# Designs tried in a protein design run: peptides against a protein of PDB entry 3OGK. Part 5

Target 1, 307 residues: chain A of PDB entry 3OGK
Amino acid sequence: ATPDRLSRRFPNLRSLKLKGKPRAAMFNLIPENWGGYVTPWVTEISNNLRQLKSVHFRRMIVSDLDLDRLAKARADDLETLKLDKCSGFTTDGLLSIVTHCRKIKTLLMEESSFSEKDGKWLHELAQHNTSLEVLNFYMTEFAKISPKDLETIARNCRSLVSVKVGDFEILELVGFFKAAANLEEFCGGSLNEDIGMPEKYMNLVFPRKLCRLGLSYMGPNEMPILFPFAAQIRKLDLLYALLETEDHCTLIQKCPNLEVLETRNVIGDRGLEVLAQYCKQLKRLRIERGADEQGMEDEEGLVSQRG

## One batch from the design tools (peptide; aimed at target 1 L242 E288 A291)

Design b1_p9_2_s3 (made by RFdiffusion4, then SolubleMPNN; from b1_p9_2, 6 letters changed)
Fold by OpenDDE base, seed 1:
Structure b1_p9_2_s3 (fold): chain B 307 residues (1-307), chain A 9 residues (1-9)
Amino acid sequence: as target 1 above (307 residues)
Amino acid sequence: SELARRLAR
């Protein structure tokens, strides 16, 4: 499909999702000359798709110029931008988006690769946006953004319900959690073990509505911080948790309302049995083969045909 | 993911 054909067929298109690497069955639908660049699409959006409010680029090459053009073309009409596993842009492109699209509700850069110049984009978002519902830069490496800006966003965006971040120290997010009164989902952060202060995370106060959670580097020592609200947890992302099989069993037993679990092979057949026993509302289960589990011979930490 | 790679170290 070509951008011009799309706009001619669907001039009133409100939502567009583009995949740079289509499924095999769709491979022939993308001209070779586009190379996965969003540029032709952004041009078409700018010229002909005046009602487009949601854009999702997956595994595409996106330049700062593309983002700038998109931002200026759609301005406050842009409600959703998802740069899902994209590359080619810098934080200048993000700055353009948040500067011009002041009513953006969803901003996602999950697993995108970019050049970080500064943290201005998040600061600008914090200063001007009150509409944000979803902010997701999960599995990214922002080092120049401020947790204070995230707190400001939480304070100003009353509809903020989902936030996924990179490796923020969780203790730096205390103010954010306090401000994010309507937050239902949080993923990321960094739990750092401190032998000298093993209880440093025990006093964390999470938003009252939190029910979808994935804390990075959460080990068995930190896991108890979830116990007070484990019964309300609907989704757990344990892909980056440091839990063993027994830890999984312990946590799962405390989450009877769990609907979605994402974890690694370390859950084992034993963990799956416990999951089946205690989580009757489970709808989705994702088990990945973790790098730490590669070559492990421990049967307890492996999923077999029995699990 | 990059995070997964870090966990593997």
Scores: peptide ipSAE 0.018, ipTM 0.614, DockQ to the pose 0.353
OpenDDE base, seeds 2, 3, 4, 5: peptide ipSAE 0.017, 0.017, 0.020, 0.016; ipTM 0.621, 0.607, 0.600, 0.603; seeds 2, 3, 4, 5 fail the geometry check

Design b1_p9_2_s4 (made by RFdiffusion4, then SolubleMPNN; from b1_p9_2, 5 letters changed)
Fold by OpenDDE base, seed 4:
Structure b1_p9_2_s4 (fold): chain B 307 residues (1-307), chain A 9 residues (1-9)
Amino acid sequence: as target 1 above (307 residues)
Amino acid sequence: SELAERLAR
């Protein structure tokens, strides 16, 4: 479809989702001359889609100018922006979004690639937003943002329910977790083993409503931090956890209300058997092949038809 | 597998 055709047909459109790299069946829906750029769509949004409050770009090229135009055009009417696996922008574009769209509720840039200039965008968000419900920059590489700004966001945004981040040291997020009283979902962070401080994470306090989580680099030594609330866990992302098959079995047995599990093939047939036995409410299972597990001769860590 | 069958329903 073309942007102009969309606006003419649906002038009161409130939600738009665009995919830049469609499956073969959808390839003909995107003009070749647009090359996956959001620019023509942003132009159309700015001019003709005046009720649009939700925008989702997936696998598209997004420039800072595009973000700036979108931000100024929609301003406080923009409630949702998802830059899903997008590229081409810098943190200046993000700054424009949070500066002009002060009532944004969902901001996502999961798996997007960008040039990081500074951490001002998160600081600006922290200083002015009180509406945020979902913040997601999972699997991104921000090095210049402050965990203190994340804490400020949690303190000011009482409806904040889902936060997914990059490689923040988890101990730097203690203040964030204390402030995020209504948080239900957390993914990301970084757990770093310290031989000199084996219990450095044992006193970590999670939000009371937390039921969906994925802690990056969580090993068997850190896993016990979940045990106090394991019974309330409904979703686990173990894709980036450092758990072996037996560790999976241990954790799964403690999560009888688990509904969604995402993990690597290291779970093995044994882990799947345990999952079937203890997690009767499970409704979604995702198993990925770990790159580090390729070529391992340990069949116990492989998923077969038995599982 | 038992799990696969359950999830396929």
Scores: peptide ipSAE 0.016, ipTM 0.555, DockQ to the pose 0.028
OpenDDE base, seeds 1, 2, 3, 5: peptide ipSAE 0.012, 0.008, 0.015, 0.010; ipTM 0.561, 0.534, 0.547, 0.535; seeds 1, 2 fail the geometry check

Design b1_p9_3 (made by RFdiffusion4)
Pose (drawn by RFdiffusion4):
Structure b1_p9_3 (pose): chain A 307 residues (1-307), chain P 9 residues (1-9)
Amino acid sequence: as target 1 above (307 residues)
Amino acid sequence: SVVERLKKH
């Protein structure tokens, strides 16, 4: 339908969600220029959806121009912006929205592709934003943003509940973790072990409510930092973890309250067996395919009728 | 995508 039709039928929308490219685009089957331009929609938002406080674009093309218009037109009213698997913008667009939308509660860019010119957008949030409840750049290449800015955001945003990040060294986020007192969910970061520091981590202060998490590149040697509070974990994202079938069993075994598990097929039939009696409350399970070229990551990394 | 990221790592 045309944007005109949407605003005529529902002039007082508070919240809008638009999907563009077919699902196949998530698997590199759809041309990049196929469509899903968000622009006519943002123009319609400017003129006729004057009550909109939340926008979620999914698999759409979003430009800097379009986000500059959205930020100016909705300003302090934009409580939530989700750029979900979108493309076509840069850090100029992010800066525009974080400077004009001073009361953003939820900002999300998961799996989006954009050009990173600088890190001022995150710094701008750190300097002026107090209201942020969820910040999410989970699956994203950011090389110019400072972990100090993220820590500062945690110090200023009492209601920060959920943060997902890129390849920050976990050790750089120690300050962030102490400051994020109300943090219930964390995903991302980078656990980089060096033989030099056998106990490089073991001294992580995780927020005492963290129950939904996934640490990227987590190996068997760092896995134990979860044991002190594994009874509390309700959601686990081992999708980007570097741990073998045996290690999965040991960790899954310690999470009796786990309701959501996402993982690669490394979990193996053996892991599913463990999951079968320790985690009776499990509600959602996703087993993604792993490295399927040189053996199934190990000789148990195959799930079957047994599992 | 997951595999490519892990390979790069």

Design b1_p9_3_s1 (made by RFdiffusion4, then SolubleMPNN; from b1_p9_3, 5 letters changed)
Fold by OpenDDE base, seed 5:
Order: C-alpha cells, then structure tokens, then sequence
Structure b1_p9_3_s1 (fold): chain B 307 residues (1-307), chain A 9 residues (1-9)
C-alpha cells in the first residue's frame, strides 16, 4: 500500500499500524538502511489523515524530523505513539513528541534503537502530562533519564496503569511505586544482587493493583518479594529473570491465577507440569530459547514434546 | 544489555 492510496480510501482513519523491516532484521540479515522509512507516511498523516490519533510504527526507520513533523501535525490529538523496534531517531525526536502532544496517553518505544542526547524528553513529559496511561520503553538503553521524573509522572498521571522501563535500579523506583497508585503492570528495572545485603529488596512496596509483572534480573533471592501478592499475578514475564527450573516451579505454584506466562526454555518439562497443575486459568504460554540454555547439560532445563 | 547479563549469569 502507498500512503496516498490509504488516505484516499480511509480519510477518517483514527488508527494506523505500519510494519517495515522483516523479522530477519533482528538477526542482522537485513542492512540497517534497507528501507521502511516512515517519512512518506508522516507526510501523508500531516496532510490528509487529520483524525489520526493512534500511530504504531513497527520495525521502521524514524528520524527526528519525522517525529517533529508528526508531533506538530497531530499535537494534542495524538493519543498513542508506538515506536516498536524502530531506529533512526534521537531523544530530541522524543522531546518534540512530548512537547507538542501534551495529551498523549500511550507512548511506546519498546526495543527501539536510538541515540540518547539527554533526559529532557522524560522531564518534559513529567512537567506537563496528566493523561498518560501507558509508558513503555522496555528493552531500551536510557542512561540520562531520571527516576524522579518517572515518579512525577506517576504522581500527575492518575490513569497510569502500565509502565515498562529499561534498567533502572529498582530501589530508585521506590518513590515511583508509591506514587503509581493505579499501576497494574510493570516490566523492566534492574535487580542487582548484593551478597553483602541479601535483603536489600525485601521492603520493596509494589502498587496494590499490580497484577502484570516482569522484573529484569530477578533471581531466587529476590523472587520472594513477589510472594505477598503472587496470588494476584495474572501475567508474569520471566524472559529476563535469572531463575532456574526449580525456582520456576516455586513461583508458579504461588500464582494460581496466572493467565499469561512468558519464559525461557529453562522452565523445563517439570515447570510445565507444575504450571498445568497449579495454573488452571492459563491462557497464553510463551517459551523462548535463551542463550544460557545452550550451555545447560541438565535435561530439566529443556522443554520436550512431553511438555 | 539484558543479553549480556544473561550471558554472564
């Protein structure tokens, strides 16, 4: 499809999702500049899709100029922007989005690759947005953003229900969790084991409505922080947890209301048996191969046809 | 990165 054909056929389009590069790009099989530029689409959005409130770019090349044009064209009418596995922009582009789109509800840049100039975009969002419902920069590498701005967002955005972040130290997010009273979903962060302080996360207080969770680098020592509300957990992302098969079994047994589980092959056939026994509400199971599983000689860490 | 941390574990 071409941008002009789309706008002529659907002039009142409110939601647009574009997919660019094929999945092969994830394996470095496709050159970075192969194609999938959003530029012609942004031009068409600006000129002819004046009711568009939701934009989802997946695996596309997005420049700062594209983001700036989109931001100015849609302004407060833009409710959703998802830069899903995109590349080509900097934090200046994000700054333009949050500066001009003051009523944005969903901002996603999950797995996007970008150049980080500063943390101003998150600060600007914190200072002026009260509409945000979903913030997702999961599996990104921000180093210049402030956890204090995330706390401010939580305080000001009372409809904030889902937040996925990069490698923030979880202890720096204590204020955020306290402020995020309506948060239902949290993914990311960084749990860092400290042999000298094994209980450093034990007093971590999560939002009372939290039921979808994925803590990065959670090991067996940190896992007990979930136990007080494990029965409340509906979705669990263990893809980036540091749990062995037995740890999976322990946690799964405590989550009888689990509906969605995402994990690695380390769950093993034993973990799947436990899952089947204790999680009768399970609707979706995702098992991925991890790099660590290739080195395991233990059959318990493998999923077979029996599982 | 997450991948690097997983590799170190």
Amino acid sequence: as target 1 above (307 residues)
Amino acid sequence: SIAERLARY
Scores: peptide ipSAE 0.019, ipTM 0.646, DockQ to the pose 0.302
OpenDDE base, seeds 1, 2, 3, 4: peptide ipSAE 0.009, 0.018, 0.018, 0.018; ipTM 0.567, 0.638, 0.631, 0.629; seed 1 fails the geometry check

Design b1_p9_3_s2 (made by RFdiffusion4, then SolubleMPNN; from b1_p9_3, 5 letters changed)
Fold by OpenDDE base, seed 1:
Structure b1_p9_3_s2 (fold): chain B 307 residues (1-307), chain A 9 residues (1-9)
Amino acid sequence: as target 1 above (307 residues)
Amino acid sequence: DIAERLRKR
């Protein structure tokens, strides 16, 4: 569909999701001449979609100018912005969004590629937003943002329920976890093994309502930090965990209320058997092939037709 | 390091 046709047909549109060309050329929904740019859509949003409060761009090219225009056009009416696997913008564009859209509830940049200029966008968000419910920059490479700003966001945004981050050292997020009293979902961070301090993570206090979790680089030594609340876990993201088959079995049997599991092929047939035995509420299972598994001759870490 | 390999994907 063209932007102009959409606005004419649906002038009261509240939610828009645009998908760039899938790698599998199946749905040429965007004319080739637009190259997956959001620019024509942002123009149409600015001019004609006055009730739009939710925007989701998936695999689109988004410039800082596009973000600035969108921010100014929608201002406090913008409740949701998802830049899902997008590219072409910098942190200046993000700064514009958080500056102008002070009542934004969902901000997502998951798997987006961007140029990082500074951490001002997160600081601005921390200083002025009290509405945030979902913050997601999972699988991104922000190096200039402060965990203190994340803590401030948690303190000020009492409806904050889901936070997914990049490679923050988990110990730097202690203040964040303490402040995020209503947090139900956390993904990301970085668990770093320290031979000199094997127990450095054992005193981590997680939010009491936490039930959806994916800690990056969690190994078997860190896994026990989940055991006190494993029974309340509903979703696990183990894609970036450093767990072997047996570790999966150990964890899964402690999560009887698990509804969603995302993991790598290392779970193996044995892990799947354990999953079937202990997780009767399972609704979704995602198994990816890890980079590490392509060379592992260990048969136990493979999912066969039996699993 | 397996962790580094996982980050690159």
Scores: peptide ipSAE 0.028, ipTM 0.742, DockQ to the pose 0.186
OpenDDE base, seeds 2, 3, 4, 5: peptide ipSAE 0.027, 0.024, 0.026, 0.027; ipTM 0.706, 0.708, 0.708, 0.704; seeds 4, 5 fail the geometry check

Design b1_p9_3_s3 (made by RFdiffusion4, then SolubleMPNN; from b1_p9_3, 6 letters changed)
Fold by OpenDDE base, seed 1:
Structure b1_p9_3_s3 (fold): chain B 307 residues (1-307), chain A 9 residues (1-9)
Amino acid sequence: as target 1 above (307 residues)
Amino acid sequence: RIAERLRRR
């Protein structure tokens, strides 16, 4: 489809999702010059799609100029921007979005590659947005953003229900969790083992409505922090958890209302049996092959056809 | 370390 054909056919379009590079690009099978630029689409959006509220770019090249044009064209009418596995922009582009789109409800840049200049975009969002419902920069490498801005966002955005972040030390998010009274989903953070203080995370207080969770680097020593509300958990992302098969079994048994599980092969056939036994509401199961598990001869950590 | 390797792939 061409941008011009889209606007002519659907002048009242409210939501647009564009997919650029195929999944094969993840395996370096697609030349870098293949294309997938959003520029012609942003031009068309700016000129002809005046009712567009939601934009989702997946595996596309997005420049700061593209983001600036989009931001100015849609302004407070833009409610959703998803930069899903995109590249080519810097934090200046994000700053333009949050500066001009002050009523944005969903901002996603999950698994996007970008140049980080500063943390101003998150600060600007914290200072001026009260509409945010979903913030997702999961699997990104922001180093210049402040957890205090995240706390401010939680305080100011009463409808904030889902937040996915990069490698913030989880203890730096205590203020955020306290402020995020309506938060239902949290993914990311960083749990760091401290031999000198093994219980440093045991006093973490999570939002009362939290039911979708994925803590990065959560090991068996940290896992008990979930037990008080495990029966409330509906979704678990264990892809980046440091749990073994038995740990999976222990946690799963405590989550009878689990609907979605994402994990690695380490769950094993045993974990799948436990899952089937205790999680009768399960709707989706994703099992990834861990890079490290391809070489592990441990029979217990492999999902066979029996599982 | 495992999680970091998983994130890079």
Scores: peptide ipSAE 0.043, ipTM 0.789, DockQ to the pose 0.199
OpenDDE base, seeds 2, 3, 4, 5: peptide ipSAE 0.041, 0.042, 0.039, 0.042; ipTM 0.777, 0.782, 0.771, 0.782

Design b1_p9_3_s4 (made by RFdiffusion4, then SolubleMPNN; from b1_p9_3, 6 letters changed)
Fold by OpenDDE base, seed 4:
Formats: sequence, C-alpha cells, structure tokens
Structure b1_p9_3_s4 (fold): chain B 307 residues (1-307), chain A 9 residues (1-9)
Amino acid sequence: as target 1 above (307 residues)
Amino acid sequence: EIAERLRRW
C-alpha cells in the first residue's frame, strides 16, 4: 500500500499501524538500507489524514523531522504514538511530540534505538500532560531521564494505568508508585541484590490495583515482595527475572489468577506442571530461549514435549 | 552479568 492510496480510500482514518522491516532485520539478515522510512507516511498524515488519532510505527526508520512534522500536524488530536522497535530519531524528536501533543494518552517507544541527548522530553511530558494512560519505554536505554518526572506524571495523569520503563533502580520509583494510584501494569525497573541489605526492597509499596507486572532482575530474594498481592496478579513478565525453575514454581503457586505468563525455558517441565495445576485461568504462555540458557545443561531448566 | 545478557536478548 502507498500513503496516497490509503488517504484516498480512507480519508477519515483514525488509527494507522505500519510495519517496516521484517523480523529478520533483528538478526542482521536485512540490509540497513532496505527502507521502511516513515517520511512519506508522515507527509500523507500531515496533508490528508486530519482525523488520525493513533499512529503505530513498527520496525521503521523515524527521524526527528518526521516526529516534528507529525507532532505539529496532529497536535492535541494525537492520542496514541507507538514507536515500536523503531530507529533513527533522538530525544529531540520525542520532545517535539510531547511539546505539541499535550493530550497524548499512549506514548510507546519499546525496543526503539535512539540517540539520547537529554531528559527534557520526559520533563516536558511531566509538566504539561494530564491525559497519559500508557507510557512505555520498556527495553530502552535512557540514562538522562529523571524518576521525579515519572512521579510527576503519575501525580498529574490520574488515568495512568500502564507504565513500562528501562533500568530505573526500583527504590527510585517509590514516589512514582505512591503517586500512581490507578496503575494496573508495571514492567521494567532494576532490582539490585545487596547481600548486606537483603530486605532493602521489602518495604516497597506497589499500587493497589497492580495486576500486570514484570520486574527486571528480580531474584528469589526479591520475589517475596510480590507475595502480598500475588493472588491479584493476572500477567507476569519473567523474561528478565533471575528466577530458577523452583523459584518459578514458588511464585506460580501464589498466582492462581494468572492469565498471561512470559518467561524463559528455565521454567522447565516442572514449572509447566505447577502452572497447569495452580493457574486455571491461564490464557497465554510465552516461553523464550534465553541466551544464558544455551550453555545450561540443567535438564530441569528445559521445556520438553512433556511441557 | 546475567542481567546484562538478558537485556540484550
């Protein structure tokens, strides 16, 4: 499909999802110059798609100029922007989006590659947005953004229900969690084991409605922080957890209402048996082969045909 | 170290 054909056929389009490079690009099987530029689409959006509220770019090349043009063209009419596994932009492009699209409800840049200039985009979002429902920069590398801005967003955006972040130290997010009273989903952060302070996370208070969770680097020592609300957990992302097979079994037994589990092969057949026994509401199971598991000869940490 | 490896996956 071409941009011009789309606008002519659907002049009142409200939602657009574009997929650029195939998944093979993730494995360096596609040349860098294959294409997938959003530029012609942004031009068409700006000129002809005046009712467009939602834009989802997946595996596309996005420049700061593209983001600036999109931001100015849609302004407060833009409710959703998803830069899903995109590349080519900097935080200046993000700044333009949040500056001009002050009523944005969903902002996603999960697994996108970008140049980080500063944390101004998150600060601007914190200062002016009250509409945000979903913020997702999961599996990204922001080093210049402030947890305080995230807290401000939580305080000001009362409809904020899902937040996925990079590697914030989880203790820096205490203020955020306290402010995010309606938060249902949280992924990311960083749990850092401290042998000298084994209980440093035990006083961490999560939002009361939290039911979808993925804490990065959560080990068996940190896992008990979930136990008080494990029965209300409906989705677990354990892809980046540091849990062994038996740890999975322990946690799964405490999550009888689990609907979605994402984990690695370390769950093993044993973990799958426990999952089947205790999680009768399970709807989706994703098991990935972790890079660390390629060298693990532990038979318990492998999913066989039995699992 | 394991955590860093997991992030790249």
Scores: peptide ipSAE 0.020, ipTM 0.574, DockQ to the pose 0.196
OpenDDE base, seeds 1, 2, 3, 5: peptide ipSAE 0.019, 0.019, 0.019, 0.019; ipTM 0.588, 0.576, 0.584, 0.577; seed 2 fails the geometry check

Design b1_p9_4 (made by RFdiffusion4)
Pose (drawn by RFdiffusion4):
Structure b1_p9_4 (pose): chain A 307 residues (1-307), chain P 9 residues (1-9)
Amino acid sequence: as target 1 above (307 residues)
Amino acid sequence: SSERRERLK
């Protein structure tokens, strides 16, 4: 339908969610220029959806121009913006929205592709934003943003509940973790072990409510930092973990309250057996395919009828 | 994302 039709039928929308490209686009089957331009919708938002406080674009093309318009037109009213698997914008667009939308509660860019010219957007949030509840750039290449800015955001945003990040060194986020007192969910970061520091981590202060998490590149040697509070973990994202079938069993075994598990097929039939009696409350399971070229990551990394 | 998948390989 045309944007005109949407605003005529529902002039007082508070929340809007638009999907563009077919689902196939998540698997590199759809041309990049196929469509899903968000622009006519932003123009319609400017003129006729004057009550909109939340926008979620999914698999759509979003330009800097379109986000500059959205930020100016909705300003302090934009409580939530989700750029979900979108493309076509840069850090100029992010900066525009974080400077004009001073009261953003939830900002999300998971799996989006954009050009990174600088890191001022994150710094701008750190300097002026107090209201941020959820910040999410989970699956994203950011090389110019400072972990100091993220820590500062945690110090200023009393209601920060959920943060998902890129390839920050976990050790650089120690300050962030101490400051994020109310943090219930963390995903991302980078666990980089060096033989030089056998106990490079073991001294992580995780927020005392963290119960939904996934640490990227987590190996067997760093896995134990979860054991002190594994009884509390309700969601686990081992999708980007570097741990073998045996290690999965050991960790899954310690999470009796786990309700959501996402992992690669390295979990193996053996891991599913463990999951089968320790985690009776499990509600959602996703086993994504692993490295399927040179053996199934190990000789147990195949799930079957047994599992 | 591709870089992470390559690292997992």

Design b1_p9_4_s1 (made by RFdiffusion4, then SolubleMPNN; from b1_p9_4, 5 letters changed)
Fold by OpenDDE base, seed 1:
Structure b1_p9_4_s1 (fold): chain B 307 residues (1-307), chain A 9 residues (1-9)
Amino acid sequence: as target 1 above (307 residues)
Amino acid sequence: MKKREERLR
């Protein structure tokens, strides 16, 4: 569909999701000349889609100019922006969004590639937003943002329910977790093993409503921090956990209300058997083949056709 | 992505 045809057919459109060219060359549905650029769509949004509240770009090229135009055109009417696996922008574009769209509820840039200039966008969001419900920059490499701004966001945004972050040291997020009283979902962070302080995470206090979780680099030594609320867990993201098959079995047995599991092939047939036994509410299972597992001949960590 | 995949190697 062309942008102009969309606006003419659906002038009252509230939500738009655009997908760039699939990595698999299958459907020539996007003219080659569009290159996956959002620019023509942003122009159309700005001119003709006055009721648009939600924008989701997936695998598209997005410039700072595109973000600035979108921000100014939609302003406080923009409730959702998702830059899902996008590229071509800098943190200046994000700054424009949060500066002009002060009532944004969902901001996502998961797996997006960008040039990081500074942390001002997160600071601006922290200073001026009280509406945020979902913040997701999971699988991104922000190095210039402050955990203190995340804490400020949690304090100011009473409806904040889902936060996914990059590789913040989890101990730097203690203030954030304390402030995020309504948080239901957290993914990311970084658990760093310290041989000199093996229990450094044991006193970590999570938000009371937390039920969807994915801690990056969580090993078997850190896993016990989940046990006090494991029965409350409904979703686990273990894709970036450092758990072996037996660790998976141990954790799964403690999560009888698990609805969604994302993990690696290391769960094995044994882990799947345990999952079937203990997790009767399971709705979705995702198993990825880790790059590490392509070389491990260990029979116990493979999902076979029997699992 | 690469750094997380590298840490799982």
Scores: peptide ipSAE 0.045, ipTM 0.796, DockQ to the pose 0.589
OpenDDE base, seeds 2, 3, 4, 5: peptide ipSAE 0.042, 0.041, 0.040, 0.040; ipTM 0.772, 0.788, 0.781, 0.779; seed 3 fails the geometry check

Design b1_p9_4_s2 (made by RFdiffusion4, then SolubleMPNN; from b1_p9_4, 6 letters changed)
Fold by OpenDDE base, seed 2:
Structure b1_p9_4_s2 (fold): chain B 307 residues (1-307), chain A 9 residues (1-9)
Amino acid sequence: as target 1 above (307 residues)
Amino acid sequence: MEKRLARLA
């Protein structure tokens, strides 16, 4: 489909999702210049799709100019922007979005590749937005953004229910968790073991409504911080946890209301047996091969045809 | 995917 044909056929379109590069691009099997530029689509959106509130670009090339044009064209009418596995932009483009789209509810950059110039975009978002419901820059590498701005967002956005972040030290997010009273979902952060302070995370307080969780680098020493609210957990993302098979069993037994589990092959057949025994409400299970599992012939950490 | 692998490494 061409942009012009879309707008002529659907002039009152409210939501648009575009997929650029095929999945093979995720495996570096496609040249970077293969195409999938959003530019012609952004031009068409700006000129002819005046009812558009939601834009989702997946595996596309997005420039700062594209983001600036989109931001100015849709302004406060833009409620959702998802840059899903996109590339080609910088934080200047993000700054334009949050500057002009002050009523944005969903902002996603998950798994996108970009050039980071500064942390101004998150600061601007913190200073002016009160509408945000979903913020997701999971699997990104921001080094210049401030956890204090995230705290400000939580304080100002009362409808904030889902936040996924990169590798913030979890202790820097204490203020964020305290402010995010309605938060239901959190993924990311970084738990860092300290041999000299084995209980440094034990006093971490999570939002009371938290039920979907994925803490990065959570090991067996940190896992007990979940136990007080494990019964209310409905979704666990353990893809980036540092849990062995027995650790999985321990945690799963404490989550009887678990509906969604995402983990690595380390769960093993034993973990799957425990899951079947204790998690009767399970609806979705995703098991991936971890990089750490490549070459470890540890029989206990493998899901077989029996599991 | 590369970022996922890097995070697990």
Scores: peptide ipSAE 0.027, ipTM 0.707, DockQ to the pose 0.377
OpenDDE base, seeds 1, 3, 4, 5: peptide ipSAE 0.026, 0.026, 0.026, 0.026; ipTM 0.696, 0.699, 0.696, 0.700; seed 5 fails the geometry check

Design b1_p9_4_s3 (made by RFdiffusion4, then SolubleMPNN; from b1_p9_4, 5 letters changed)
Fold by OpenDDE base, seed 1:
Structure b1_p9_4_s3 (fold): chain B 307 residues (1-307), chain A 9 residues (1-9)
Amino acid sequence: as target 1 above (307 residues)
Amino acid sequence: MKKREERLA
């Protein structure tokens, strides 16, 4: 589909999701000459899609100019922006979005690659936004943003229900968790083992409504921090957890209300058996083969045809 | 960006 055809057919379009060329050539929906650039779409949005409030770009090239144009064109009408596995922009583009789109509710940059100039975009968001419901920069490499700004966002955005972050030290997020009273989902952070301080994370207080969780680098020593609310957990992202098969079994047994599990092949057939036994509400299971598992000859950490 | 696979390596 071309941008111009879309606007002519659907002038009142409220939500747009564009996917760049999948590696598997199945849907040549984007002309070859556009190479996955959002520019022609942003032009069309700016000119003709005046009711558009939700934009989702997946695997597309997005420039700062594109983001600036989009921001100015949609302003406070833009409620959702998802830059899903996109590239080509810098934090200046993000700054433009949060500066002009003061009522944005969903901002996602998950798995996007970008040039980080500064942390101003998150600071600006913290200073002026009160509408945010979903913030997701999971699997990104922000190094210049402040956990204090994240705390401010939690304090000011009372409808904030889902936050996914990069590798913040989890202890730096204590203030954030305290402020995020309505938070239901959290993914990311960084749990760092300290041999001299094994109790380092035992006093973490999570938001009371938290039920979807994925803590990065969570090992068996940190896993007990989930036990007090494990029965409340509906979704677990264990893709970046440092859990072995037995650890999976231990945790899964404590999560009878689990609906979604994402993990690695290390769960093994044993973990899958335990999952089937204890998690009767399971709706979705995702198992990835981790790079760490490619060389492990340990049969217990493999999912076979029996699992 | 280190892919998910590179974070576990």
Scores: peptide ipSAE 0.049, ipTM 0.817, DockQ to the pose 0.376
OpenDDE base, seeds 2, 3, 4, 5: peptide ipSAE 0.049, 0.048, 0.047, 0.047; ipTM 0.817, 0.819, 0.815, 0.810; seeds 2, 4 fail the geometry check

